# Ledger of designs, part 137: peptides against a protein of PDB entry 8YVU

Target 1, 39 residues: chain A of PDB entry 8YVU
Amino acid sequence: PQLCYILDAILFLYGIVLTLLYCRLKIQVRKAAITSYEK
Target 2, 160 residues: chain B of PDB entry 8YVU
Amino acid sequence: TWLTVLKKEQEFLGVTQILTAMICLCFGTVVCSVLDISHIEGDIFSSFKAGYPFWGAIFFSISGMLSIISERRNATYLVRGSLGANTASSIAGGTGITILIINLKKSLAYIHIHSCQKFFETKCFMASFSTEIVVMMLFLTILGLGSAVSLTICGAGEEL

## One batch from the design tools (peptide; made by RFdiffusion4, then SolubleMPNN)

Design b2_p21_2_s3 (from b2_p21_2, 9 letters changed)
Fold by OpenDDE base, seed 2:
Structure b2_p21_2_s3 (fold): chain B 39 residues (1-39), chain C 160 residues (1-160), chain D 39 residues (1-39), chain A 21 residues (1-21)
Amino acid sequence: as target 1 above (39 residues)
Amino acid sequence: as target 2 above (160 residues)
Amino acid sequence: as target 1 above (39 residues)
Amino acid sequence: SEVEKLLEELRKQAITAYEEE
């Protein structure tokens, strides 16, 4: 049972990091799309 | 630049792979230190008896390190080496998942056979503990495999 | 204790989905970058 | 030692989470 909570914490942290990276990547895609539309 | 972002992503995947490997190794060492697996009857710790936490952690660690080094030095030979290491780590991860699934089935069968309603019985406690550890290791192995496959695809894309 | 296992399953599924979405987005960014370089 | 500290913090958090359930 204690191991389950540790795993939850690790998975939660991993999810947060992936979400931040995904948001950054999404912003980059939007910037690239805008630049491509202006050309 | 996009290249810098991609490099940071590869490094992140490599770090996650190394971290996963280290966690697996830590779990393996803790279990081996606390429990005398050789004296435990049954196959509830078959993955540990096979030494998976040790060799699996080594393979994943080497693959992750090679991926990070390859990204930092940006040399063609290192990229090929990283691709090979990631492929090997992916195979090792797949094998590890198979072993862990077999162990999980055996542990669950043991719990069912002994009708483990009382958690405080030594045998049932050990079987439950084994099941929990095996599940954790299975999740970690799947995460490691995902990172290794992702790195392999990234490396293959750079070579093409 | 049962809630912990359910949380583990949800977080694990979330991690897989985010990883797949991240991979798809990364492929799209690469395709956009290649198209921008050819222009 | 840093890994041990992290493990201890995780252990404390796990105990707290278990007590809250």
Scores: peptide ipSAE 0.373, ipTM 0.811, DockQ to the pose 0.017
Fold by OpenDDE base, seed 5:
Structure b2_p21_2_s3 (fold): chain B 39 residues (1-39), chain C 160 residues (1-160), chain D 39 residues (1-39), chain A 21 residues (1-21)
Amino acid sequence: as target 1 above (39 residues)
Amino acid sequence: as target 2 above (160 residues)
Amino acid sequence: as target 1 above (39 residues)
Amino acid sequence: SEVEKLLEELRKQAITAYEEE
């Protein structure tokens, strides 16, 4: 049971980090698209 | 093409929010069906007594649906409505997290006071079950809040 | 204990989906960078 | 039916994990 809760915490943290990285990457893609449209 | 990809990602966030809301609602209904919370002494189920799984799920569902509709129709009034709904859902999520943390502290304190070595004792079993459900609800609420905030930022970026 | 395993499965699935989306987005960023370099 | 199958698989995994502990 303790291992299960530890795994939950690790997976939850991983999910948050991936979500943040995904959002950052998405913003970068948007900026690149806007810059390409203005050229 | 890039705008289409961004719209798909926003839709995915909206779907994630709706799914989180549905899971919270399902857990709330299961707990209410299995346990008569009104007859349980103590504040172990305080979040359920406050009806958080129900009203929280409704707010998240409405926010997610409005976000999806806003992306599909691409109308200015829908974007503003989605932004408002996501902001309201973010506030509701923050309040829900606070309530769940308080409930979790009470449940953990109860387990500690009663020295629950015997899991099969009715009181210890209920406290453990409550703790597990509250932890799950807390994780789901944090995920819902994350999605709502992300959608709010995306909506604000479209208005600028 | 059973609820913990259910949560683990949901979080694991979510992590896999996010990883796939992140990989797709990263490939798109690379393609956009190559296209901008050729212009 | 797919959700029920997933729930059954989760139940089997939970039982297996409980037996391993």
Scores: peptide ipSAE 0.356, ipTM 0.806, DockQ to the pose 0.017
Fold by OpenDDE base, seed 1:
Structure b2_p21_2_s3 (fold): chain B 39 residues (1-39), chain C 160 residues (1-160), chain D 39 residues (1-39), chain A 21 residues (1-21)
Amino acid sequence: as target 1 above (39 residues)
Amino acid sequence: as target 2 above (160 residues)
Amino acid sequence: as target 1 above (39 residues)
Amino acid sequence: SEVEKLLEELRKQAITAYEEE
């Protein structure tokens, strides 16, 4: 049971990190698309 | 196209928010059905007494639904409505996190005061159960807040 | 303890979905970069 | 509801996971 809570914490942290990275990547894609339209 | 991908992402975030809200409602309903929180001594279930699982879930559900509808209809007024709802949901999520942290502290304090070495003692069991539920709700609330903030940023970006 | 496992399952599923979305987005960024270099 | 079915499946998986530990 204690291992389960540790796993939950790791997975939760992983989820947060992935969400942030995904948001950053999405913003980059948007910026790239805008730059492509301006050229 | 990049626009199609962005729309799919908004829908995904909205679905995630709705799912989080539903899980919170389910937990709230189960706890209220199994336990008479009003008769439990102490502030172990302070977050439940505050009704957070219910009103928080409602806010998150509304925000998620509005986000999905806004994405599907591509109407400017819906985008603004979704942005407002997501902002409100973000505030609600922040408040919920605060309430849950306070509840968690009280639950942990209760466990320490009663020196809960035996899990099967009724008071210790209730405190441990409360702690587990509060931790789960805290995680769900953080996820919901993350989705609401993400949707807010996406909505703001579409208005600019 | 059972609730912990349920949370693990949800977080795991969420992590998988985010990973897939991240991979798709990364591929799109790469495609956009390649298209920008060819022009 | 579909959500209830999903919850039941998750519950079954949780029980199985607990039995495996």
Scores: peptide ipSAE 0.381, ipTM 0.816, DockQ to the pose 0.018
Fold by OpenDDE base, seed 4:
Structure b2_p21_2_s3 (fold): chain B 39 residues (1-39), chain C 160 residues (1-160), chain D 39 residues (1-39), chain A 21 residues (1-21)
Amino acid sequence: as target 1 above (39 residues)
Amino acid sequence: as target 2 above (160 residues)
Amino acid sequence: as target 1 above (39 residues)
Amino acid sequence: SEVEKLLEELRKQAITAYEEE
């Protein structure tokens, strides 16, 4: 049971990091799209 | 800018791979230190008997390190080396997943055969513990494989 | 303990989905960058 | 945040379980 909780913590942290990276990437895509539209 | 972003992503993936490898090694060492796997009856720890946590973690660590180094130095020879290492790590990870799945099946079968209603029985506890560790190792291996494959694709894209 | 394992499974699936979405988004960004370079 | 609360609660349960052992 303790190992399960540790795994949960790791997976949760990983999920948060991935979410942040995804958000950053999404913002970059939006910026790139806007820049391409202005051209 | 895109290359820089990709470079940062590769580094992150490499770090993730190294961390995954280190966690796998830690689990492997802990299990080997606490349990005499050689004397455990059955195939509950078959993945550990095969030494997967060790060699797999080594491969993932090397792959991650090479990926980071390749990204930092941006040299063609390092890119090829990283690609090779990541490919090897991906293969190793796939093999490891297979071994872990087999071990998981054996562990689950063991739990089922012994009708482990009492968690405090030593055999049932060991089987449950093995199952938990194998599941964790499986998840870590999948994460490592994902990172290695991602790095391989990135490296292949750079050669192209 | 059972809830922990369920949570692990959910978080794992979430991680996989996020990874796939991230890959797709990355590919889209690359395609957008290539298209912008050709203009 | 809800998952964090859940994890914290689980942690508390784990500690309680450890103390009972």
Scores: peptide ipSAE 0.332, ipTM 0.803, DockQ to the pose 0.017

Design b2_p21_2_s4 (from b2_p21_2, 7 letters changed)
Fold by OpenDDE base, seed 5:
Structure b2_p21_2_s4 (fold): chain B 39 residues (1-39), chain C 160 residues (1-160), chain D 39 residues (1-39), chain A 21 residues (1-21)
Amino acid sequence: as target 1 above (39 residues)
Amino acid sequence: as target 2 above (160 residues)
Amino acid sequence: as target 1 above (39 residues)
Amino acid sequence: SEVEELLEQLRKEAIKEYEEE
């Protein structure tokens, strides 16, 4: 049972990091799209 | 700016792969140091007997390191080498998943056969412990495989 | 303990989905960058 | 514990790199 909770913590941390990375990448894609429309 | 972001993403995936490999290696070494697997009757630790935590961790570590180096140096030969290593790591990960699933089935079957209501019996405790470790290693292996496949697809897309 | 295993499965699935979405977004960013360099 | 600390450090570094962008 303790090992399961450790795994949950690791997976949760991984999920948060990936979510932050995804959000940043999405913002960059949006900025690039806006810049391409202004040109 | 976009290339810099993509490079950071690849580095993150590489770091994740190395971390997964290190965790698998640590679990393998801890289990081997605490338990004499050779004296355990049955196939509860078949994945450990096959040495999967060791060779799998090595393959994933090499793949992750090559991916990071390839990203940092941005050399065509390193990109190809990383792609090859990631492909090999993906195959190794798939094989590892298969071995772990077989081990999990054997461990579960053992628990069912012995009707392990008494968790305090040494055999039932070992089977439960094995099941927990195998499940964790299975999840880590799938995460590592996902990262390796992602890096392979990204590398293949750059070569096309 | 059973709830922990369910949480592990959900977090694992979430991690896989995020990884796939991240890869797709990365490919889109690369295509946008290539298109901007060709213009 | 050492692996957990290393994971936390890697997380902090990753967060820092992303916040700087």
Scores: peptide ipSAE 0.364, ipTM 0.815, DockQ to the pose 0.051; fails the geometry check
Fold by OpenDDE base, seed 1:
Formats: sequence, structure tokens, C-alpha cells
Structure b2_p21_2_s4 (fold): chain B 39 residues (1-39), chain C 160 residues (1-160), chain D 39 residues (1-39), chain A 21 residues (1-21)
Amino acid sequence: as target 1 above (39 residues)
Amino acid sequence: as target 2 above (160 residues)
Amino acid sequence: as target 1 above (39 residues)
Amino acid sequence: SEVEELLEQLRKEAIKEYEEE
């Protein structure tokens, strides 16, 4: 049971980090698309 | 750039918020159906006694629905309504997190005080069950708050 | 305890989905960067 | 220390509830 809660915390943290990274990547893709459109 | 990203994800965030709200509502309903919280002594279920799973879920659901409708209809009045609802949902989520943390502390304290070595004791079982549900609700509330804040930022960016 | 395992399963699934989306997005960023370099 | 104090207060309340039952 204690291991389950630890796993939940790790998975939750992982989910947050991945969400932030996904948002960052999406912004980068958009910036690249805008830069390509201005050229 | 950030606003543009959030705008494209607005529907997704709204759906996530609705889903989170529905899960919270389901948990609240299950707890109320299985447990007579009114007859449970102590503050182990303080968040449930406060009705947080219900009103919180309603606020998040309304906020999510308004965000989706606002995105689909592209009407200025809907954008303002969505922004207001998302702001209200964000405040509600923050309050909910606070309540849940307090409940979690109380539940953990209860478990520690009673030295719940015997999981089958009714009081210890209820405290453990409450702790588990509160943790789940806390995670869901954090997710809902994240979506509501994101939607609020999107709505604010559309008004500028 | 059982609820913890259910939460773990949900978080795990979420993590997998986000990882796949992240990988897809990363590939798109790389493709965009290559296209920008060829122009 | 604050958590311990809270626990002690909760313990006192729990004992009080047990004495009422």
C-alpha cells in the first residue's frame, strides 16, 4: 500500500513534467511555423 | 505564442475539466451512497460534509462547458462568460485544495492516533478509505484547477 | 489500497498517452527545423 | 512541532469523544 502511494506521487509528477514539456514543444512548433510563414 | 497554444488547446482543456468534474461527482455520489457521512463522528470526512465534491464538480463542469461553447460559437459574450466561469472555478479549485489538505491532515492524524494496526476496525477502515478518496480528489482538483487556470488565461488573452 | 491501484493505472495510462504525444510533437519539431534549415 | 501539537489536540478531542460515548 505504501508503495502504491509513492508510485502515485511519481506518476503524478511525471504527468506534470510531461504536460509542461508538451506545452513547450507545441510552442516551439508554432514558433517554427510562424518563422516559416514570415520567410 | 502562449496564448495561441492555449487557444488551440482550449477545447481539450475544457473536456479535461468536464471529465475531472464528472469523476469528482462520481466519487462524491459513491461516497454518499455507500457511507452515511452524517452518522460518522469526527472530521475525517469534513470535505464531504462541506459538499465539496458536489459543488466543486458543478463549478468545474460549468466552466468546462462554457469554455467549449465559447470556443465553438466564437461570440464575445460567451468568451466573457467563460472567463468568468473559469475564474470562479479556479477560485473554487483553490478552496477545494485547501479543504482537502486539511481533511487529509485530519485523516492521517486519526490513523496515527488510533495506531491503526487492525485495518479491519471500522474506524480505521473509514479513516483509511477517507484518506484514499481525499488523495484522489486532491489530484483531480489539482488537474481541474490547472485546466481552469489555463482556460482563464486563454479567455483573458482573447479579450486583449 | 484498491483505489490507489486504480489511480496508478489511470496515471500510468495518462503518462503513456502523453509520452506518445510528446514523441510525435518532437518529431514534428525536428521536421520543421530541418525544413527551415533547407530554406 | 506544530504537527505534533495538532496531533496532541486531536488526541485530546478523540479521547473526549470516547469518554462521551
Scores: peptide ipSAE 0.340, ipTM 0.769, DockQ to the pose 0.007
Fold by OpenDDE base, seed 4:
Structure b2_p21_2_s4 (fold): chain B 39 residues (1-39), chain C 160 residues (1-160), chain D 39 residues (1-39), chain A 21 residues (1-21)
Amino acid sequence: as target 1 above (39 residues)
Amino acid sequence: as target 2 above (160 residues)
Amino acid sequence: as target 1 above (39 residues)
Amino acid sequence: SEVEELLEQLRKEAIKEYEEE
């Protein structure tokens, strides 16, 4: 049971990091799309 | 620049791979230090007997390091080296997943055979502990494989 | 304890989905960058 | 089921290993 909680913490942290990276990437895609539309 | 972002992402994937490898090594060393795997009844720790936590972690660490170095130096020879290392790590990860699945099946079978209703029974406790560790190792291996495959795809895309 | 394992499964699935989405988004951004460079 | 047969084989192997120890 303790190992399960440790795994949960690691997976939760990983999920947060991936979410932040995904958000950053999504913002970049939007910026690239806007720049492409202005050209 | 877009290249800078991609570079940061590759570095992040490499760091994630190294971290995963280190965690796998830590679990492997802890299990080997606490338990005499040679004297454990059955194949509950078959993945550990195969040395997967050790060689798998080494492969993932090397792959992650090479990916980071390749990205930092931006040299064509390092990119090829990183691609090769990531491919090797992906194969190693796939093999590791297979070994861990086999171990998990054996551990689950052991729990079922002994009708483990009492958690405090030594055999049942060991089987449950093994199952938990194997599941954790399986998750880590899948994460490592995902990072290695991602790095391989990124490297292949740079070679084209 | 059972909730912990369920949470692990959900977080694991979330991690896989995010990784796939991230890969797809990265490919899209690369295609957009190539298209922008060819213009 | 095939799973039950596999479990029974595993049980027989486990018993055999236990008897060899």
Scores: peptide ipSAE 0.340, ipTM 0.790, DockQ to the pose 0.008
Fold by OpenDDE base, seed 3:
Structure b2_p21_2_s4 (fold): chain B 39 residues (1-39), chain C 160 residues (1-160), chain D 39 residues (1-39), chain A 21 residues (1-21)
Amino acid sequence: as target 1 above (39 residues)
Amino acid sequence: as target 2 above (160 residues)
Amino acid sequence: as target 1 above (39 residues)
Amino acid sequence: SEVEELLEQLRKEAIKEYEEE
């Protein structure tokens, strides 16, 4: 049971990090799309 | 800017692979140190008996290291080497998943056969512990496989 | 304890989905960058 | 039924291993 909670914490942290990276990448894609549309 | 972002992502994936490998190795070492797997009845620890935590961790570590080195040196031969290593790590990860699924099925079957309502029985406790460890290793293996596949795709895209 | 395992499965699935989405988004960004370089 | 047969086989193997130890 304790190992399960440790795994949950690791997976949760991983999920948060991936979500942040995904959001950053999505913002970059939007910026690139806007820049390409202005050209 | 784009190449630098890709480079940072490759490094992150490589680090993730190495971390996953280290965690798998740590789990393997802890289980082997705490439990005498040779004296445990049944196939509850079949994945450990197969040595998966060790060879899997080695493959993922090598793949991660090669990916990081390839990214840092930007040499064509290193890119090919990294692609090969990532492919090998992906195959190893797939094999590991298969072994872990088999082990998980055996562990679950053991729990059902013994009607483990009381977790305080030594055999039921061991089966439950094995199931937990196998599930953890399965998750780590899938994470490692995901990283290896991602690095393989990135490497293939650079060769193209 | 059973809830912990269910949570692990959900978090794991979430991690896989996010990884796939991240890969797709990265490919889209690459395609957009290539298209902008050819214009 | 196949799962039950597999469980029965596993039970027989487990009993056999217990009798050997």
Scores: peptide ipSAE 0.337, ipTM 0.789, DockQ to the pose 0.007; fails the geometry check

Design b2_p21_4_s1 (from b2_p21_4, 16 letters changed)
Fold by OpenDDE base, seed 3:
Structure b2_p21_4_s1 (fold): chain B 39 residues (1-39), chain C 160 residues (1-160), chain D 39 residues (1-39), chain A 21 residues (1-21)
Amino acid sequence: as target 1 above (39 residues)
Amino acid sequence: as target 2 above (160 residues)
Amino acid sequence: as target 1 above (39 residues)
Amino acid sequence: LPLLLSLYRELQQLVEELERA
């Protein structure tokens, strides 16, 4: 039972980190698309 | 630059793979220290008897390290080596997942057969503990496989 | 304890999905960068 | 444990660098 909670914590942290990275990458893609459209 | 971002991502994936490998090793060592696997019914700890936490962790660690080194040095020969290592790591991860699933099924079957209503019974406790560890290892292995596959795809893209 | 296992499954699935999305986004960024370099 | 902590710190640094980029 304790191991389950530890796993939950790790997975939750991983999910948060991935979400942040995804958001940043999405912003970068949008910036690149805008720059390409202006050319 | 985009290339720098991609390189950082590859490095991050490599580090993640190494971390996953280390966690697997830690779990393996903890299980070995707490439980005398040789004295326990073999089906419950079959993954440990097969040495999966050790060899799997080694493969993932090597793959991650090679990926990081390849990214840092940007040498063509290292890229190929990293790709090979990542492929091997992916295969190892797949094999590990299979072993863990089999172990999980056996552990679950054991729990059902013994009708483990009493958590304090030594056999039931061991079976439950084994199941929990196997599940954790399975998740870690899947994460490691994901990272290895990602690195492999990145490496293949660099060769094209 | 049962809730913990359910949470683990949900978080794990979420992690996989995010990883796939991140990979797809990464590929898109790479393609955009290549296209920008060829111009 | 210390190796894991070191790796965790490295991962955190990498994440921070990625966040800054």
Scores: peptide ipSAE 0.505, ipTM 0.817, DockQ to the pose 0.109; fails the geometry check
Fold by OpenDDE base, seed 2:
Structure b2_p21_4_s1 (fold): chain B 39 residues (1-39), chain C 160 residues (1-160), chain D 39 residues (1-39), chain A 21 residues (1-21)
Amino acid sequence: as target 1 above (39 residues)
Amino acid sequence: as target 2 above (160 residues)
Amino acid sequence: as target 1 above (39 residues)
Amino acid sequence: LPLLLSLYRELQQLVEELERA
């Protein structure tokens, strides 16, 4: 049971990090799209 | 170039595969060090008794290493050889993961046989612990399968 | 304990999905960058 | 071992690049 909770914590942290990275990447895509539209 | 990026991604996937294998080995080693499996009644740890975490992880690691080596080699010198090695490593990795899944299913079946409601009993505690370990191994196996499939797709794309 | 396992499964699935989405987005960013460079 | 270390370094560089992006 304790191992399960540790795994949950790791997975949760991983999910948060991935979400942040995804958001950053999405912002970059949007910026690139805007730049392409202005050209 | 796009090709360079793909190569880096393949190498990353290979490293991930090796890392997964190493984690499996570590877990197997920890289980063997903490628990005297020989004294455990039943077949809950039959896969561990068979040494599967060890040899399986070794095979998976070898496959990952071969994949990485193949990707790092300059394609200009031995294009066909590199492609062949990459394909072989992908197949080997997929096979290793398949074997691991089969063993995990077997272990899970044994755990279900020992499903007891009273977790306070030593046997039930051990069964619960084994179940947790099997679940962790299953997750690692799924991650490994994902990496192997990705490598296979990348390799197939290079062959086309 | 059962809830922990369910949570593990959900978090694991979430992690896989996010990873796939991240990969797709990364590919899109790369394509956009290449298109911008060719212009 | 040196191959593993090189791979580990490459992985770290990749992670760092991803973090900087």
Scores: peptide ipSAE 0.445, ipTM 0.798, DockQ to the pose 0.085
Fold by OpenDDE base, seed 5:
Parts: structure tokens; sequence; C-alpha cells
Structure b2_p21_4_s1 (fold): chain B 39 residues (1-39), chain C 160 residues (1-160), chain D 39 residues (1-39), chain A 21 residues (1-21)
């Protein structure tokens, strides 16, 4: 049970970090698309 | 185009916030249906006894709805209103997290003081179950806060 | 304990989905970068 | 329940839009 809670915390943190990274990457893709459209 | 994309993202975040609130409400109702909290001794279920899963979910849902409405109304005068609504949503999420943390601390303290070894198997099980539900609600509230903050940042970006 | 395991399963699934989305987005960024370099 | 279903559908549509982008 203790291990389960620790795993939950780690997975939750991982999910948050991945979400942030995904958002950053999405912004980069959008910027790249805009730059490609302007050229 | 960029504004349209941001609007879609904001709507998604608002929906996520509402969903989080609904999940919290569902957990609260399930706990109330399975366990008669009023007859449970101890403060382990203090948040449930106070009805936090219910009113907290309602407030979080309202904040999410307000955020969505603010995002949908893209009137020039509503930009500030949108920022205000998103800020209010963020505050609501933060308040929810604070309440859940307090409840979690109280439940953990109770478990530590009494040690589960001293409780009958049923009481120990109930205490563990309560703690697990509180942790889940805390995680959901954190997710809701994250969405609200993201919406606030998006709104601030629109004002600049 | 049972709820913890269920939560772990949900978070794990979420992590997998996010990882897949991140990979797709990374591929898109790479494609955009290549296209920008060719222009 | 109907409200939840509507929200779920909206979320699914949004996920699909995000996947297409």
Amino acid sequence: as target 1 above (39 residues)
Amino acid sequence: as target 2 above (160 residues)
Amino acid sequence: as target 1 above (39 residues)
Amino acid sequence: LPLLLSLYRELQQLVEELERA
C-alpha cells in the first residue's frame, strides 16, 4: 500500500511534467507552422 | 488563427476543470452511498462530513463554467472579464487544494496517533479508504488548478 | 489499497497516452524543421 | 448523467481536434 501511494505520486508528477512538455512542444509546432506560412 | 487556437485550448481547459469537479462529486457521492459517514467515529472523514466533495465540486464546476463562458465570449470588452474569470477559477482551485491538504494532514495525523494496529479491521479499512479518496480528490484539485492557471496565462497573453 | 491500484492504472494509462502524443508532436516539429531548412 | 455525457463528448471532440492539429 505504501508503495502504491508513492507510485501514484510519481505517476502524477510525471503526468504534470509531460503535460507541460506537450504544451511547450505544441507551441513550438505552431510557431514553426506560422513561420512556414509566412515564407 | 493564433487566437482561435488559444480559444480552443481555453475551452479544453475549462472542460477539464468541469470534468475534474464532476469526478470529485462522483467520488463524494459514492463514498456517501457506500459508507454512512455520520456513524463513523473520528475525524478521518471530516471533509466528507463537511460536505466538501459536494460544495467543492460545485464551486469548481462553476469556476470552470465561468472560464468557458469567458473564453467563448470573445468581445473586446470581455477580454478583461475573461481574465477576471480565469483568475477567479485559479483562486477557487487553490482554495480547494488548501482544504484538501488540511483534511489530508488531519487524516494522516489520526492514523499516526491511533496506529492502524489498534483499530479493528473494519475501522482500519475505513480510515485507509478515506485517506485514499482524499488523496484522489487532492490530485483532481491540483489538475483543476493547473487548468485554471493555464487559462489565466492564456488570457493574460491575449491582453498583451 | 484497491483504489490506489486503480488510480495507478489510470495514471499509467494517461502517461502512456501523453508519451504517444509527445512523440507525435516531436515528429511534427522535426518535419517542420526539415521543411524550413529546405526552403 | 446527461450533463456528464455531454461534457465527455465535448472532451472527446477536443481530443480529436488536438490529434488532428
Scores: peptide ipSAE 0.459, ipTM 0.806, DockQ to the pose 0.093
Fold by OpenDDE base, seed 1:
Structure b2_p21_4_s1 (fold): chain B 39 residues (1-39), chain C 160 residues (1-160), chain D 39 residues (1-39), chain A 21 residues (1-21)
Amino acid sequence: as target 1 above (39 residues)
Amino acid sequence: as target 2 above (160 residues)
Amino acid sequence: as target 1 above (39 residues)
Amino acid sequence: LPLLLSLYRELQQLVEELERA
């Protein structure tokens, strides 16, 4: 049971980090698309 | 291109693979140190009896190291070596996952059959602990396999 | 204890999906950057 | 251990580069 909770914590942290990275990348893609459209 | 992205992340994937391998090895050694698997009846620890944490960790570590070296030196012979190691690691990972799934099923079946309502019974505790460890190893193996497959795709792309 | 394992499975799946999405976004950013450079 | 630490540092640098890009 304790190992399961540790794994949950690690996976949860990983999920949060990936979500933040995904959001940042999505913003970058949008910015790149706008810049490409203006050229 | 997809291949270019994978190539850029090759080193990262290699490090992740090595880390995964080390964690698997650590868990394997801890389990072997705490539990005398030889005295456990049944196939609850079949993956450990087969030495999967050890050979799996070795394969993943070698694959990761070769991938990192191949990326750094960018030599044709290293690329081929990395591809071979990644392929071998992928096969090993797949086999490991299969063994772990079988072990998990047996452990779950054991828990179900014995109606382990009393967690304090030695057999139920061992089965539960085995299940937890196997699940963790399964997750780590899946992560390792994912990295190995990604590295294999990168290597294949470089050969084309 | 069962809830913990279910949570692990969900978080693991979420992590895989996010990783794939992250890779796709990264490819899109690179493609957009290349297209912008060629203009 | 030194190799692992170096790899970890490289990974951190890569993450930082990705964050800055």
Scores: peptide ipSAE 0.451, ipTM 0.800, DockQ to the pose 0.107

